Peptides against a protein of PDB entry 6FRK. Designs and how they scored, part 35

Target 1, 411 residues: chain A of PDB entry 6FRK
Amino acid sequence: NEEVLNAMLKEVCTALLEADVNIKLVKQLRENVKSAIDLEEMASGLNKRKMIQHAVFKELVKLVDPGVKAWTPTKGKQNVIMFVGLQGSGKTTTCSKLAYYYQRKGWKTCLICADTFRAGAFDQLKQNATKARIPFYGSYTEMDPVIIASEGVEKFKNENFEIIIVDTSGRHKQEDSLFEEMLQVANAIQPDNIVYVMDASIGQACEAQAKAFKDKVDVASVIVTKLDGHAKGGGALSAVAATKSPIIFIGTGEHIDDFEPFKTQPFISKLLGMGDIEGLIDKVNELKLDDNEALIEKLKHGQFTLRDMYEQFQNIMKMGPFSQILGMIPGFGTDFMSKGNEQESMARLKKLMTIMDSMNDQELDSTDGAKVFSKQPGRIQRVARGSGVSTRDVQELLTQYTKFAQMVKKM

## One batch from the design tools (peptide; made by RFdiffusion4, then SolubleMPNN)

Design b1_p10_7_s2 (from b1_p10_7, 5 letters changed)
Fold by OpenDDE base, seed 4:
Structure b1_p10_7_s2 (fold): chain B 411 residues (1-411), chain A 10 residues (1-10)
Amino acid sequence: as target 1 above (411 residues)
Amino acid sequence: LLEILQFLSE
């Protein structure tokens, strides 16, 4: 039993290291899991794999919990949120994402650019803020970030803004001058929350980077970015361990909407390849798929049209990257779609939609679309010509539709 | 939707 446990723990430890979990945390987790597993209970015929997986899950949940309550803004108050982090961490983009998140929730939100080090920082923030219709402040002439931050915070406090986000300078290296500047800004504006933004893609460097910030600045919250990339999220555990601060949000892509509140259970489930059913349900609910009562009713009757398939393809495209969606399904690891396969899958989906855009209402709304095309092969040729594809491509689409329609009939 | 996603992943 101990040999089996050690073998399984070795596999889990390897997978966690491959997920960018810090080696010290993996070692600690291994010992904690060993101490939490009763070998006698494991002998009693319980699924040893499930028991170990549950123990690992439980210990990972503890590693992501800093034991401190996350700061939350107070409605009707002026909440000053200062962002800190290295250049390239996604800090500036994350400021805009957070501002947009709160704005969509009905908070009076604004952005301040106190990054005077990067010549294009204010223009970038202004562009992002303008696109999202978020009020912003900054200067092209003032070089002191303390002055900009102070003036901006004062302005927006006087205008009764509820969420005042301050973006600060990021540097490529941990420099004492950067930390001094951050401290001066923090002292001047007295932020209610200091958010450390960390790039998950830096892997094993997450601990050292997060620690360096926490040792200099009173980081109270963490945001992890670039979780849409090759980063498997293990760096998030390192950030929590180093900062002793909760992860409050995660960045999951390049779009302003690719930003979500951090949920511990779904995150750990995803990290272990168990899927994120909760996050999938949330994404489905955000799409307001339930507003399509007509589709649900059709599906209950085993009816599925080409239009219904088209609408589902539109919904899939709105859900974001396929890799993220599939990674929410249990048994579909994040590696199931390589980045190359995702672009290809999206291109394939767009191609299928383009073919369907060349179909008429009779074809789209038929309960047996494949039969409509089989009875009149001239329709296939028309659609193929209209969409600029081969007749084979149209036949492949119809074959796929037939498979889906058969699945729906079995429901 | 999940079935469609599964199929598109194959």
Scores: peptide ipSAE 0.029, ipTM 0.664, DockQ to the pose 0.082
Fold by OpenDDE base, seed 2:
Structure b1_p10_7_s2 (fold): chain B 411 residues (1-411), chain A 10 residues (1-10)
Amino acid sequence: as target 1 above (411 residues)
Amino acid sequence: LLEILQFLSE
């Protein structure tokens, strides 16, 4: 029984190391799991695999919980949020994502660029802020980040902003000069929250980086970025362990909407390759698919039109990146779609929708759309000309529609 | 939806 436990724990430990979980945390987890498993209960014929999986899951949940309640902004107050992190961590992009997140929730939100070190930092922030219609402050002439941060915070406090986000300079390395600058800015603006932004793709370096920031700056929150890549998120465990601070958000892509509140259970489920069924259900519910009782009723009767397919394509486009959606399905690894394949898939989807935009209501609403086109081949030529595609592209769309319609009839 | 996603991933 101990040999079986050790073999299964070795497999789990290998998978966690391959997921960029720090070796020290993996060792601690192995010891904690061994201590939590009653070997006598394991002998009694319980599903040893399920018991070990459950014990591993529980211990990973504990590793993500720092035992500290996350800071939350107070409505109707001025909340100053300072961002810290290395250059290339996604810090500046994450400032814009967080600002946009609060703005969409009806918070009066603004951005301050106190990054004087990086040439074009203010232009990049200004571009992102302008695109999202977020008020911003910065300087092209002031080189002291303390002055910029202080003036910007004072300005936006006087204008009764509720969320005041301050982006600071990053460095390529952990440098004492960076930490001194961060402390000077923090002392000047007196932030309500200090957010450390960490790149998950740095793997085993996450612990050392997170520790270096926590030892110098009073980090109270963590945001993990680049979880859309090959980074399986194991670095997030290292960040929590080192900072003793909760993960509040995750960055899941390059788009301003590729940003979500951190949820412990879904994250650990994804890390273990169990998928995120809860998050998939939440995303499906956000689409209000249930409000389309007419579609559900049609599907129950095995009816599927080209319009129904078009509506499903619109729903998929609203769900966000395909890689994220597939990564929520149990058994689909995060590596199932490379970034290149996602853009190509989205372009393919948009092309299919453009072809359908050239169809008429009779073609779109027919329960046998493929037969309508097969009976009158001139329709294919019309749609092809209207959408600027080949007749072959229209035939390929109709072939796919027929495949989906046959699947719906078997449901 | 899953079938469409699978198809788009091919």
Scores: peptide ipSAE 0.028, ipTM 0.687, DockQ to the pose 0.082
Fold by OpenDDE base, seed 3:
Structure b1_p10_7_s2 (fold): chain B 411 residues (1-411), chain A 10 residues (1-10)
Amino acid sequence: as target 1 above (411 residues)
Amino acid sequence: LLEILQFLSE
């Protein structure tokens, strides 16, 4: 039993190391899991694998919980949020994402560019802010980030903004000059929250980086970026351990809406490759698919039309990045959808929808759409011409529809 | 929906 436990723990430890979990944390987790598992319970024929998985999950949940409550903005106050992090961490993009998140929640939100070091930083922020209709402040002439930050914060306080996000300069390396600048900015603006932005893709460097920031500035929150890539998120555990600060949000792509509140359990589930069925259900429910009852009723009767398929495709398109959705399904590894595959999948989906846009109501609403087309091949040619596609593309769509309709009939 | 998603991923 101990040998089996040790073998399984070795596999888990290897997988966690491959997920960029710090070796010290993995060692600690291993000992904690060993201490939490009763060997006698393992002898009783219980599913040893499930017990170990549960123990590992529980210990990972503890590692991502700093034991401190996350800062939250106060409604009707001027909340100053200062962003800190290295260049390339996604800090500037994350500022815009957070601003957009709060704006969509009905907060009066603004952005300040206090990055004077990077050429075009203000233009980039301005472009992002303008696209999102977020008010912004910065300077093309002022080179002191303290002045810009102070003036911008004062301006937006006077204008009764509720969320004032300050983007600061990043550097490519941990430099004392960066930390001094960050301290000067922080001292000048007196932020209510300091957010450290970390790139999850830096792997084992996460601990050292997070520690360096925490040792210099009072980091109170962490945002982890680039979790849509090859980064399995193990670096997030290192960030929490080093900063003793909660992860408040995660960045899951390049789009302004590729940003979500951090949820511990879904994150650990994804880290372990268990998927996130709960998060998938939440996303499906957030779509307010008012017509879901009618669809569910049709599905229960084994009815599935081309229109029903079209509506499902629209729903999928509304769920956001397809990679994120698939990454919530157990057994779909994060590696299955390279960014290229997502765009291709979305393009494919849009193409299918465009083909269906050229169908008539009789074709769309038929309980046997494929049979309608098979009986009158001229319909295929009409749809193909109307959508600017080949007859083969229409036939492929109908073949796919037939597969789905057959699946629904088996339900 | 999951089956559709799975199919679209193939």
Scores: peptide ipSAE 0.026, ipTM 0.676, DockQ to the pose 0.076
Fold by OpenDDE base, seed 5:
Structure b1_p10_7_s2 (fold): chain B 411 residues (1-411), chain A 10 residues (1-10)
Amino acid sequence: as target 1 above (411 residues)
Amino acid sequence: LLEILQFLSE
């Protein structure tokens, strides 16, 4: 039993190291899991793998929870949020994502660019803010970030903004001059929250970087970026451990909507390669798919129409970024969709829907739509002309429909 | 739905 436990723990530890979890945290986790597992319960014929997995999951949840309640903005108050982090961490993009998140929630939100070090920082922020219709402040001439931050905060306080986000300079290296500048900005504007933005792709460097920021400024929140790439997010545990601050949001892509509140359970499940079944169920329930009693009843009878497929495509489009949805499915790694593939997949889906928009009710509502088209090939030509596609594209759609309809018949 | 998602990922 102890040999089996040690073998399984070795496998889990290897997987966590491959997920960029810090070696010290992996060692601590191993000790905590060993202490939490009752070897006598393991002997009683319980699924040893499930028991170890549950123990590992429970200890990872503890590592992501700093035991400190996340700061939340107060409605009707002026809340100043200062962003800190390295250059290339996605800090500036994340400022825009957070501003957009609060704006969509009905908060009066604004952005301040206090990055004077990077040429074009203000133009980049202005471009992002303008696209999202978020008010912004910055300077092309002022080189002191303290002056820009102070003036911007004062302006937006006087205009009764509720969320005032300040983006600061990120340097390529942890230079003392950067940390002194950040401290001067923090002292001048007195932020209600300091957010450290961390790139998940930096792997084992996460601990040292997060610690260096926490040692200089009072980091109270963490945002982890680039969780859409090869980064399995193990660096997030290192950031929490070093900053003793909760993860409040995650960045899951480059789009302004590729931003979500951090949820511990889904994150740990994904880190362990278990997917996020709960988050997937929640997203499915948000679609009110259960209200489609007619669809459920058809599926029970093994019936699936082109209209039913079209409705499912509409549902998928409502679920948000496709990479996030796939990343919730167990066995679909975060790497399964490269960033380029998501836009292509959405374009493909829209093309398929456009083809179906050129179909008639007889074609859409047939329990064997492919047979309707096979019996009268002139229908394929009509639909192809109507949708501006090739007859091959229509045949490919019908081939996919046939695969799905065959699957539903096996359910 | 999962199969549609899988198809779109391929």
Scores: peptide ipSAE 0.028, ipTM 0.668, DockQ to the pose 0.126

Design b1_p10_7_s3 (from b1_p10_7, 6 letters changed)
Fold by OpenDDE base, seed 4:
Structure b1_p10_7_s3 (fold): chain B 411 residues (1-411), chain A 10 residues (1-10)
Amino acid sequence: as target 1 above (411 residues)
Amino acid sequence: ILELLKFLSS
């Protein structure tokens, strides 16, 4: 039994290391899991794999939860949020994402660019802020980030902004000058929250980086970025361990909407390949698929049209990156669609929709669209010509539709 | 949607 446990723990440890979990944390997790597993319960014929997985899950949840309540903004107050982090961490983009998140929630939100070091930092922030219709402040002439931050915070306080986000300078490396500047800015503006932005893709370097920031600046919150990338999120554990601060949000892509509140349970479930059903439900609900009742009722009757398929493709495209959606389904690992396959899959969906855009209402609304086309092959040629595709591409679409319609009939 | 996603992944 101990040999089996050790073998299974070795597999889990390998998978966690491949997920960029820090080696020290993996070792600690292994010992904690061993201590939490009753070997007598394992002897009683319980699914040993499920027991170990549950023990691993519980210990990972503990590693992501620092036991500190996350800071939350107070409605009707002026909440100053200072961002800190290295260049390339996604800090500036994350400032805009957070501002947009709060704005969408009905908060009076603004952005301040206190990055005087990076050429074009203010232009980038201004571009992002303008696109999102977020008020912003910065200077093209002032070189002191303390002055810019102070003036910007004062301005937006006087204008009764509720969320005041300050983007600071990053550096490519940890430099004493950076930390001094951050401290001067923090002292001047007296932020209610200091957010450390960390790139998850730096893997094993997450711990050292997060620690260096925490040792110099009173980091109270962490945002992890680039979780849509090759990073499986193990760096998040390192950030929490080093900062002793909660992860409040995660960045899941390049779009301004690719930003979500951090949820411990869904995150660990996803990390372990258990899926994120909750996040999937939330995404489905955000799409306001209110028309789902009519679709559900059709599906209950075994009815599925080409139009119904088209609408579902539109919904899938609105959910964002296909890899992220699949990664929310239990049993579909995040690796199931390589980044290359995602673009190809989205292109494929778009191609299918373009073919369907050349179909008429009789074809789209038929309960057996494939039969309509099989009875009149001239329709295939018309649709192919209209969409600029081969007759084979239309036949492939109809074959896929037929498979879907058969699945619906079995539901 | 889930079944559709499963199918698209197959």
Scores: peptide ipSAE 0.025, ipTM 0.667, DockQ to the pose 0.128
Fold by OpenDDE base, seed 1:
Structure b1_p10_7_s3 (fold): chain B 411 residues (1-411), chain A 10 residues (1-10)
Amino acid sequence: as target 1 above (411 residues)
Amino acid sequence: ILELLKFLSS
């Protein structure tokens, strides 16, 4: 039994190392799991694999919890949030994502570019902010980040902004000049929260990087970026361990919507390759499928229209990247959809929607849309011309619809 | 939605 336990723990430890979990944390986890497992319960015919998985899950949850309550902005107050992190960490993109997140929740949000070191930093922030309709401040002429940050914070305080996000300079390496600049900015603006942005793709370097920032700047929150790629998120554990600060958000892609509040249970489930059924359910529920009851009721009666299919395509597009959604389903590894396949799938989906945009209400709302088109072939030609596609493309869509409608009738 | 996702991934 102990040999079997040690073998299974070795496999788990290997998988955690391959998920970029720090070697010290993996060693500690192994000893904690061994101490938590009752060998007698393993002998009683309980699924040894499930028991070990549960013990590992429980210890990983503890590693993600720093025991410190996350800072939250106060409604009706001016909350200054300073961002710190290396160049290429996704810091500037994350500032825009966080601003957009709060704006969508009805907060008066703004962005300040205090990055004077990187050429085009202000143009990039301005582009992102303008696209999201977020107010912004910065300078093309002022080279002191302290002056820009101070003036921007004062301006937006006077305009009664609730969320004031300050993006600072990054460097490619940990340099004393960077930390001095960060301290000068922090002292001038007196932020309510300092957010460290970490790239999850740097793997085992996460600990050393996070420690270097925490040793110099009073980091109170962590945001982990690039969790859509090859990074399995193990570096997040290293960031929490080093900073003693909670992860507040994760960046899950390049789009402004690819940003979510950190949830411990789903994150650890995904890290272990268990999928995230809860997060999938939450993400489906967040879509406020107001028609979900009506759709479920139609589905129970074996009714499925082209409009119902179109609405589901819209919902899928709102859920974000397909790779992330599939990665939430147990048994669909993150590797199942390469980034290339995702863009192709989205392009295919958009093409199908464009074909359906050329259909009329009678065609869309028919319980047998394929039969409507089969009875009057002139409809196929009209839709093909209206959408700029071949008659074959319309027939392929109708064939796909028929397959789905037949599946629904069997449910 | 899950069946649609499976279809789009195939």
Scores: peptide ipSAE 0.026, ipTM 0.682, DockQ to the pose 0.079
Fold by OpenDDE base, seed 3:
Structure b1_p10_7_s3 (fold): chain B 411 residues (1-411), chain A 10 residues (1-10)
Amino acid sequence: as target 1 above (411 residues)
Amino acid sequence: ILELLKFLSS
């Protein structure tokens, strides 16, 4: 029994190391799991694998919980949020995402660009802020980030903004000059929260980076970025361990909507490759898919039309990046769609919708759409001409529809 | 929706 436990723990430890979990944390987790598993309960014929998985899951949940309550903004107050992190961490993009998140929640939000080091930082922030209709402040002429941050915070305080986000300079490496600048900015503006932005793709460097920031500035919150694609997120555990600060949000892509509140259980489930069914359900429910009840009723009767398929494609497009959604499904590894395949999949979906936009109501609302087209082949040619596609593309759509309709009939 | 997503990924 102990040999079997040690073998299974070795596999788990290997998988965690491959997920960029720090070797010290993996060793500690192994010891904690060994201590938490009753060998007598393992002897009773319970699924040893499930027991080990549950013990590992519990210990990973503890590693993500710093035991400190996350800072939350106070309504009707002026909340100053300072962002810190290396260049390329996604800090500037994350500032815009957080501002947009609070704006959508009905907070009066603004952005300050105090990054004087990066050429075009202010233009990038201005572009993102303007696109999201977020008020912004910065300078093209002032080179002191302390002056820019102080003036911007004062301006937006006087204008009764509730969420004031300050983006600071980054560097390519941990430099003493960067930390001194961050400390000077923090002392000048006295932020209510300091957010450390970490790139999950830096792997084993996460611990050393997170520690270097915490040792120099009073980091109170962590945001992990680039959890899209190959980043397994093991570095997030290192960030929490080093900063002793909660993860408050995660960045899951490049779009302004690719940003979500951190949830411990879904994150650990995803890290272990178990998927995130709860997050998928929440994401589906946040989509006001008011028409889902009518569709579910049709599906229960084995009815599925081309219009029903079109509506589902619209819903899928509203869910955001397809790779994220697939990565929430158990057994669909993140590797199934590279970022390139996502754009191609969305383009394919849009092409299918464009073909359906050239169909008439009789074709769209038929319970056997493929049979309508098979009986009158001239319809295929009309739709192909109307949508600017080949007759083959229309036939491929109808073939896909037929497969879906057959699947629905088996449900 | 999950089955539709699975199919679109295939």
Scores: peptide ipSAE 0.026, ipTM 0.669, DockQ to the pose 0.127
Fold by OpenDDE base, seed 2:
Structure b1_p10_7_s3 (fold): chain B 411 residues (1-411), chain A 10 residues (1-10)
Amino acid sequence: as target 1 above (411 residues)
Amino acid sequence: ILELLKFLSS
């Protein structure tokens, strides 16, 4: 029994290391799992694999929980949020994402660019802020980030802003000058929350980086970025362990809306390749698919039209990045859709919708759309001409529809 | 939707 446990734990440990989980954390996890597993229960013929998986899951959840409640802004108060992190961590982009998140929630939100080190930092912030209609402050002439941060915070406090986000300078490496500057800014503005932004793609370096920031600055929150890439998210565990601070949000792409509140259970489930069924259900429910009662009823009767397919394509486009949705499905690894494949898949989806926009109601509402086109091939040519595609593209759509309609009939 | 997503990913 101990040999079987050790073998299974070795496989899990290997997978966690491949997911960029720090080797020290993996060792600790292994010990904690061994201590949590009752070997007597394992002897009773229970599914040893499920028990180990559950124990691993439970211990990973504990590793992501620092035991500290996340700071939350207070409505009607002035909440100053200072961002810290290396250059290229996605810090500046994340400031804009967080500002946009709170603005969409009805908070009076603003951005301050206190990055005087990076040329064009203020222009970049201004562009992002303007696009999102977020008020911003910064300087082209002031070189002291303390002055900019102080003036900006004072300005927006006087204007009764509720969320005041301060982006600070980064460096390419941990440098004493960076930490001194961050401390000076923090002392001047007295932030309610200090957010460390970490790039998940740095893998095993996450611990050392997160520790370096925590040892110098009173980090209270963590945001993990670039979880849309090849980063399996194991670095997030290292960040929590090093900072003893909760992950509050994750960045899941390049768009301003590719930003979500951190959820422990879904994250660990995804890290283990179990998918995020809860997040998938939440996203499906957010689509207000209440009008889907009619669709669900049609599907129950094995009816599926080209219009029904079109409506589902619209729903998929509303769900956000296709890669994120696929990554929520158990057994679909993060590797299934490279960034290139997502844009291509969206372009493909839009192309299919454009083809369907050239169809008439008789074609769209037919329970056997493929048969309507097969009986009158002139329809294919009409649709092809109307949508600016080849007759082959229309035939491919009809073939896809037919396959899908056959699947629906088997449901 | 899930099956459609699976299909689009294939």
Scores: peptide ipSAE 0.026, ipTM 0.677, DockQ to the pose 0.129

